# Designs tried in a protein design run: peptides against a protein of PDB entry 6B4J. Part 240

Target 1, 315 residues: chain A of PDB entry 6B4J
Amino acid sequence: DITMQWYQQLQDASMQCVLTFEGLTNSKDSQAKKIKMDLQKAATIPVSQISTIAGSKLKEIFDKIHSLLSGKPVQSGGRSVSVTLNPQGLDFVQYKLAEKFVKQGEEEVASHHEAAFPIAVVASGIWELHPRVGDLILAHLHKKCPYSVPFYPTFKEGMALEDYQRMLGYQVKDSKVEQQDNFLKRMSGMIRLYAAIIQLRWPYGNRQEIHPHGLNHGWRWLAQILNMEPLSDVTATLLFDFLEVCGNALMKQYQVQFWKMLILIKEDYFPRIEAITSSGQMGSFIRLKQFLEKCLQHKDIPVPKGFLTSSFWRS

## One batch from the design tools (peptide; made by RFdiffusion4, then SolubleMPNN)

Design b1_p27_8_s4 (from b1_p27_8, 13 letters changed)
Fold by OpenDDE base, seed 2:
Structure b1_p27_8_s4 (fold): chain B 315 residues (1-315), chain A 27 residues (1-27)
Amino acid sequence: as target 1 above (315 residues)
Amino acid sequence: DEFYKELLEESERLRKEEEERREEARR
């Protein structure tokens, strides 16, 4: 399976990255520990500062992240920080930055769906300039949300139940698995972030270049989801999340082909979702149904709430 | 089932076209 090979390659690259900076992370030297903490803060704090408030602030954040990744010194916590402070500094920063972007999907976007767009546009712009960060974003995303690949992990003989639950994307703490609602909320955030990344480009970059991970991956994702058996509650939830965020962009890009796919979802795939939907899970199903019916009726998919406008960039 | 296969094939086609465009842009 080409998809699984791609998944595994990204995971392997991520693991190799971790091994590369192991010296920095495992160092007992006080100076190395300080450098590690400074680099970690420099990589993650700017991402946490991303907001929907002003385009000018996003530009400042972007420039700071790009400067850091370019080996330039940046101010963080009142200190001058550079990836050149340690030979493993760049790899470490790239990894932590990518991890933080995915965490913002998991946490911030999960709670505030509109936050997907400013986070995604920065991530996309950084990815364009720093492809390794993009690969690491995918690796982290795929590991936390296998549905972003998409694939459904299977239970293997001899596997511990907790390990299987983690593979499915559940958090397990103190032998307690997270509640389904919290799980779906986190998965939704990550899918929404992904759906935003594949359609957005940093407006101050070279627009003549091709998107590093563009809408074709959105088409692929949909095609793959439709080729899979639906999973109870998960499929209806994430399919809605994805289409709400990037459906308009896909419609504009693929036009007639997109509408054919949407009809297929409504007429052929929905009955399969319905067949596995319990009475307690009808909320997600109904939401998806209503969305699709509205879109088909109006022959339009609305621009998602929180989409960045020209006025935002002038702010 | 046949339509899903066609969608997947189209997806792969689009992916290849994008990869080709990327390669051309790098030249």
Scores: peptide ipSAE 0.024, ipTM 0.648, DockQ to the pose 0.853
Fold by OpenDDE base, seed 4:
Order: sequence, then structure tokens, then C-alpha cells
Structure b1_p27_8_s4 (fold): chain B 315 residues (1-315), chain A 27 residues (1-27)
Amino acid sequence: as target 1 above (315 residues)
Amino acid sequence: DEFYKELLEESERLRKEEEERREEARR
């Protein structure tokens, strides 16, 4: 399976990255601990500062992240911080930065869907300049949200239930599994972020270059989802999230082919979702239904709310 | 079948409109 091979390769790369900077993370030396904390803050704070307020502020954040990844000193917490402070600093920062982008999907986008776009455009721009960060973003995303691959983890003989739940993307703390609504909310945020990344390009980059992980991956994702059996509540939720965020872009890119796919979703796949939807899960089902019906009726997919406009970049 | 044809026609229309907008932006 090519998809699973790709998944595993990214996970292996991520694991190797962790091993590379283990010396920094496990050091008992006070100076090393300080460097670690400074680097972690320098990598993560700018991402947390991403907002929909102004394009100029977003550019400043981008430049700061890019500078850090380029080995230049940046100001963080009143200190000059550089990845050159430790031989493992760059790997550590790339990993933590990628992790933070995914966490913003999991937390910020989950709660505020419009936040997907400013986060995604920065992530896309950084990915273009720093491919390793992109790979690590995918690795983190795939691990937390296997549905972003997409694949459905299977229960293996002898596996603990908690481990299986974690593989499915659930948080398990003190032997208590996360509530389904919170789980779906987090998964939605990550899928929305991913859907935004694959369609957005940093406007101040070289636009002549091909998107490092573009809309073709969105098409692939849809094709793969449609070739899988639907999961109760999960498929309806995430399919809606994905189409709401990147459906307009896919429509513009693939035109007639996109509409054929949308019809296939409505006529063939949607009944399969309905068949596994319980009365308590009708919310996600109804949202998807209404979205599909509206899009087909109007022969258009709206630009998603929060999409960055030219006026945003002039602010 | 009629619905499908209408979707295709509309998709082609939108494609042409987008291409025209791109051409205008290049001028």
C-alpha cells in the first residue's frame, strides 16, 4: 500500500529527528536546559501569535520563523536565540515548530475555524523554504489524525484498548478516553488546517515554484476517502470540514472532474454514510447533506469564511 | 442526466470566466 508506505516513511523520519536531538532534550546540564527552553519558545511563540488582524503582522511572524530556521539570531523572551547555540538546535526547532503548527490545528482551529487560513499560509510558506518542516508537519498531523492520511487504524490482536484508542487519535488520560465531541472537534481542526495548507501559498515567495504539497494532495485525499468504508460520525464530519475549506479551490482547479466527484459523493457515497449514521449522530450528517445539496443546487462552492483577501495583505 | 449536464455546462462557464479574468489581469 503506497499510502501506508508514505505514512510510515514520514513517521520514521520524525522518529529519527527525535533521536537526533535527544541529547539536547535529555541533558541534565543547566545551560543545555536553558538553551532548549529558549529554542522551544523561539519556535512556538511566533506560531501562537498568528492572527487574522493584519497581513503586516503575519509577515513579521513569518520572517521571524524563517530567520530562526536559517540560523540567524532572533529575539525571544528578551534574549537573542539561535539554532546555532546547540548542534542539535536546528532539528529540535524544526520538530517543535512543526508540532506547534499541528497543535494550532488541534486547538485554535478546532475552536475558531477561520484561524486555519493565517496559520496555513505561514505553514505553507515555511514549508516551501524548509521542506523538512513540511515533512514533520505531515508526520505530526498523521500521527494525531490518521484520517488526514487517510487511513483507519485497525485493532490488532493483543493490543490494549487504550493504545488502539490513541492510534485512532483519541486522547486517553488516567484511563479515561476523550469524549467523542471533543475528539471530533480536534480532528476537524487538523483537517481544516490541512485543507487550508494545500491551497495557500505565501504571497511574498516565488510563485513560479510548484506548491510543495498542493491541491493534488486534496484530490488524492478525497479519492482515498471515497474508496474507504465510511466511519460513523467521523467521515461525515471530516468530509464536510475538508470540502468547506478547500472545495472552492478544488472546484477552480479541477472543474468538471470536481463536479463529477461531488455528484459521486452525493449519489453513491452519501447513502453509505447514512446507512451507518445513528439518530444521535445526525448533526454531522445533516451538515454534510445541506452542504452538498446547496453546492449542487447553486453549482458553486463558496469561498470559505476567513479566506485571506487582498485587503488583508495590504493591512 | 439533465442535472449532470447542467453541472458540466456551469463548470465550463466558470472556467471560461476565470480564464478571462486571468487574461485581463495580465494586460
Scores: peptide ipSAE 0.030, ipTM 0.520, DockQ to the pose 0.049
Fold by OpenDDE base, seed 3:
Structure b1_p27_8_s4 (fold): chain B 315 residues (1-315), chain A 27 residues (1-27)
Amino acid sequence: as target 1 above (315 residues)
Amino acid sequence: DEFYKELLEESERLRKEEEERREEARR
């Protein structure tokens, strides 16, 4: 399976990255610990500052992240910080930055769907300039949300139930599994972030270049989902999230082909979702139904709420 | 079929409207 090979390659690359900076992370030296903390803050704080407030602020954040990744000193916590302070500094920062982007999907976007767009445009722009960060974003995303690949982890003989639950993307703490609603919120946030990344380009970059992970991956994702058996509640939720965020962009890009796919979703795949939907899961089902019916009726997919406009970039 | 023609026409219309909005925003 080509999809699973891709998944595994990204995970392997991520693991190799971790091994590369293990010296920095496991160091008992006080200076190394300080450098690690400074680099971690420099990598993660700018991402947490991303907001929908102004395009100018977003540009400042982008420039800071790019400067850090380029080996230039940046101000963080009142100190000058550079990845050159340690031989493993760049690998560490790239890993932590990518992790933080995915975490913002998991947390911020999960709670505020409109936050997907400013986070995604920065992530896309950084990915264009720093491909390794993009690969690590995918690795983190795929690990936390296997449905973003997409694939459904299978229970293997001898596996602990908790480990299987974690593979499915659930958080398990103190032998307690995460509630379904919280799980779905986190998954939704990550899918929405991904759907935003694949359609957005940083406006101050070289737009003549091909998107490093563009809408073709969105098309692939949909195709793969349709070739899989639906999961109860999960499929209806994430399919809606994905289409709400990037459906308009896919419509514009693929036109007639997109509508053919949407019809297939409504006529062939949706009944399969219905067949596995319990009475307690009708919310996600109904939401998807209404969305599909509305889009097909109007022959249009609305621009998602929070989409960045020209006015945003002039602020 | 007629359905696909309509979908294509609508897609083209929407694309043109978006381009016009972008041009207006650049002025």
Scores: peptide ipSAE 0.022, ipTM 0.382, DockQ to the pose 0.041
Fold by OpenDDE base, seed 1:
Structure b1_p27_8_s4 (fold): chain B 315 residues (1-315), chain A 27 residues (1-27)
Amino acid sequence: as target 1 above (315 residues)
Amino acid sequence: DEFYKELLEESERLRKEEEERREEARR
């Protein structure tokens, strides 16, 4: 399976990255610990500052992240911080930065769907300049949300139930699995972030360059999802999230082919979702149904709420 | 099933075309 090979390659690359900076992370030296903390803050704080308020602020954040990744000193916590402070500094920062982007999907976007766009445009722009960060974003995303690949993890003989639950993307704390609603909320946030990344380009870069992970991956994702058996509540939820965020972009890019796919979802795939949907899960199903019916009726997919406009970039 | 296969084939075609364009841009 080509998809699973790709997944495994990204996970292997991520694991190798962790091994490369293990010396920094496991050091008992006080100075090394300080450097680690400074680098971690420098990598993650700017991402947490991303907001929908002003394009100028977003540019400042982007420039700071790019400067850090380029080996330039940046101000963080009142100190000058550089990846050159440690031989493993760059790998560590790239890993932590990528992790933070995915975490913002999991937390911020999960709670505020419109936040997907400013986070995604920064992530896309950084990915364009720093491909390794992009690969690590995918690795973190895939690990936390296997549905972003997509694949459904299988229970293996001898596996602990908790480990299987974690593989499915659930958080398990003190032998308690998270509630389904919280799980779906987190997965939704990550899928929405991904759907935003694949369609957005940083406006101040070289626009002649090809998107590092563009809409063709969105098409692939949809094709793969449709070729899989639906999961109760999960498939309806995430399919809606994905189409709401990037459906307009896919429509513009693929035109007639996109509409054929949408009809296929409505006519062939929906009955399969319905067959596995319980009465208590009808909310997600109905939401997807209404969305598809509206889009097919109007022959249009609306621009998602929070989409960045020219006015945003002038602010 | 046939339609899903067609979608997947089209997806792979588009992926290959994109990869070729990237390779050309790197030359």
Scores: peptide ipSAE 0.023, ipTM 0.646, DockQ to the pose 0.853

## One batch from the design tools (peptide; made by RFdiffusion4, then SolubleMPNN)

Design b1_p28_1_s2
Fold by OpenDDE base, seed 4:
Structure b1_p28_1_s2 (fold): chain B 315 residues (1-315), chain A 28 residues (1-28)
Amino acid sequence: as target 1 above (315 residues)
Amino acid sequence: SEEERKERLEELRKKIEELEKEVEKEEE
């Protein structure tokens, strides 16, 4: 399976990255601990500062992240911080930065769907300049949200139930599994962030270059989802999230073929979702139904709310 | 039946594969 091979390669790369900076993370030296904390803050704070307020502020954040990844000193917490402070600094920062982008999907986008776009455009721009960060974003995303690959983890003989739940993307704390609504909310945020990344380009980059992980991956994702049996509540939720965020972009890119895909979803796949949907899960099902019906009726997919306009970049 | 579901899934897979080929041809 090519998809699973790709998944495993990214996970292996991520694991190797962790091993490369283990000396920094496990150091008992006070100076090394300080460097680690400074680098972690320098990598993560700019991402947390991403907002929908102004394009100029977003550019400043991007420039700061890019400078840090380029080995230049940046100001963080009143200190000059550079990845050159430790031989493992760059690997550590790339990993933590990628992790933070995915966490913003999991937390910020989950709660505020419009936040997907400013986060995604920065992530896309950084990915273009720093491919390793992009690979690590995918690795983190895939691990937390296997549905972003997509694949459905299977229960293996001898596996603990908690481990299986974690593989499915559930948080398990003190032997208590996360509530389904919170789980779906987090998964939605990550899928929405991914759907935004694959369609957005940093406007101040070289637009002549091909998107490092573009809309072709959106098509692939849809194709793969449709080739899988739907999961109760999960498939309806995430398919809606994905189409709401990147459906307009896919429509513009693939035109007639996209509409054929949408018809297949409505006519062939949607009944399969319906067949596994319980009365308590009708909310996600109804949202997807209404979205598909509206899009097919109007022969249009609306631009998602929060999409960055030219006026945003002039602010 | 489970067999009917499998057949429907196979038909859907074929349709998707055809669409993928169409998309690839337009990108070449």
Scores: peptide ipSAE 0.267, ipTM 0.813, DockQ to the pose 0.871
Fold by OpenDDE base, seed 1:
Structure b1_p28_1_s2 (fold): chain B 315 residues (1-315), chain A 28 residues (1-28)
Amino acid sequence: as target 1 above (315 residues)
Amino acid sequence: SEEERKERLEELRKKIEELEKEVEKEEE
């Protein structure tokens, strides 16, 4: 399976990255620990500062992240920080930055869906300039949300139930698995972030370049989802999240073919979702159904709430 | 039936594959 090979390649690359900076992370030296913490803060704090408030502030954040990744010193916590402070500094920062982007999907976007767009446009712009960060974003995303690949992890003989639950993307703490609603909320945030990344370009970059991970991956994702047996509640939820965020962009890009895909979802895939949907899970199914029916009736997919406009970039 | 389910899945896969080919031809 080509999709699973791609997944494994990204996971292997991520693992190799971790091994590369292991010296920095495992150091008992006080100075090395300080450098690690400074680099971690320099990589993650700017991402946490991303907001929907002003385009100018978003540009400042982008410039700071790009400067850090370019080996330039940046101010963080009142100190000058550079990836050159340690030989593994760049790899560490790239990994932590990518991890933080995905975490913002998992936490911030999960709670505030409109936050997907400013986070995604920065992530896309950084990915364009720093491809390794993009690969690491995918690796982190795929690990936390296998549905972003997409694939459904299978239980293997001899596997602990908790490990299987973690593979499915559940958090397990003190032998307690998270509630389904919290799980779906986190998965939704990550899918929405991904759906935003694949359609957005940083407006101050070289727009003549091809998007590093563009809408063609959105089409692929839909095709793969539809070729899979739906999971109860999960498939309906994430399919809605994806289409709500990037459906308008896919419609504009693929036009008639996209509408054919929506018809296939309604006519051929919906009955399969319905067949596995319990009475308690009808909410997600109904939401998806209503969305698709509305889109097909109006022959239009609305621009998602929070989509960045020209006025945002002038602020 | 399970057989009807498999047939429907195969029909869906074929339709998706056709759409993918159409999209690829337009991108080329």
Scores: peptide ipSAE 0.255, ipTM 0.807, DockQ to the pose 0.895
Fold by OpenDDE base, seed 3:
Structure b1_p28_1_s2 (fold): chain B 315 residues (1-315), chain A 28 residues (1-28)
Amino acid sequence: as target 1 above (315 residues)
Amino acid sequence: SEEERKERLEELRKKIEELEKEVEKEEE
């Protein structure tokens, strides 16, 4: 399976990255510990500062992240910080930055769906300039949300139930499994972030270049989902999330073919979702149903709430 | 039946593949 090979390659690259900076992370030297903390803050704080407030602020954040990744000194916590302070500094920063982007999907976007767009446009722009960060974003995303690949992890003989639950993306703490609603909320946030990344370009970059991970991956994702058996509650939830965020962009890009796909979803795939939906899971099912019916009836998919406009970039 | 389900999945897969080919032709 080509999709699973891609998944595994990204995970392997991520693991190799971790091994590369292990010297920095495991150092007992006080100076190395300080450098690690400074680099971690420099990588993660700018991402946490991303907001919907003003395009100018977003540009400042982007420039800071790009400067850091380019080996330039940046101000963080009142100190000058550079990836050149340690030989493993760049790898560490790239990894932590990518991890933080995915975490913002998991936390911020999960709670505030409109936050997907400013986070995604920065992530896309950084990915364009720093492809390794993009690969690491995918690796982190795929690990936390296998449905973003997409694939459904299977229980293997001899596997502990908790390990299987973790593979499915559930958090397990103190032998307690995450509640389904919290799980779905986190997965939704990550899928929405992904759906935003694949359609957005940084407006101050070289727009003549091809998107490093563009809408063609959105088409692939849909195709792959439709070729899989639906999972109870999960498929209906994430399919809605994906289409709500990037459906308009897909419609504009693929036009008639997109509508054919949407009809296939409604007529051929949706009944399969219905067949596995219990009475307690009707919320996600109904939401998807209403969305599909409305879009097909109006022959339009609305621009998602929070989409960045020209006015945002002038602020 | 499980067989009917597999057949429907295969039909859906074929339709999706056709759409993918159409998309690729328009991007060329």
Scores: peptide ipSAE 0.206, ipTM 0.786, DockQ to the pose 0.868
Fold by OpenDDE base, seed 2:
Structure b1_p28_1_s2 (fold): chain B 315 residues (1-315), chain A 28 residues (1-28)
Amino acid sequence: as target 1 above (315 residues)
Amino acid sequence: SEEERKERLEELRKKIEELEKEVEKEEE
């Protein structure tokens, strides 16, 4: 399976990255520990500062992240920080930055769906300039949300139940699995972030270049989801999340073919979702149904709430 | 039946594959 090979390659690259900076992370030296903490803060704090407030602030954040990744000194916590402070500094920063973008999907976007767009446009712009960060974003995303690949992990003989739950994307703490609502909320945030990344380009970059991970991956994702048996509650939830965020962009890009895809979802795939939907899970199903019916009726998919406008960039 | 479900899935896969080919032709 080409999809699974791609998944595994990204995971392997991520693991190799971790091994590369192991010396920095495992160092007992006080100076190395200080450098590690400074680099970690420099990589993660700017991402946490991303907001929907002003385009000018977003540009400042982008420039800071790009400067850090370019080996330039940046101010963080009142200190000058550079990836050149340690030979493993760049790899560490790229990894932690990518991890933080995915965490913002998991946490911030999960709670505030509109936050997907400013986070995604920065991530996309950084990915364009720093492809390794993009690969690491995918690796972290795929590990936390296998549905972003998409694939459904299967239970294997001899596997511990907790390990299987973690593979499915559940958090397991003190032998307690997270509640389904919290799980779906986190998965929704990550899918929404992904759906935003594949459609957005940094407006101050070279727009003549091809998007490093563009809408063609959105089409691929939809095709792959539809080729899979639906999972109870999960498929209806994430399919809605994806289409709400990037459906308008896909409609504009693929036009007639996209509408054919929506018809296939409504006519051929919906009955399969319905067949596995319990009475307690009808909410997600109904939400998806209503969304698709409205879109098909109006022959339009609305621009998602929180989409960045020209006025945002002038702010 | 499980067989009918599999048949419907295969039909859907074929339709999706056709759409993918159409998309590829337009990108070319």
Scores: peptide ipSAE 0.265, ipTM 0.812, DockQ to the pose 0.880

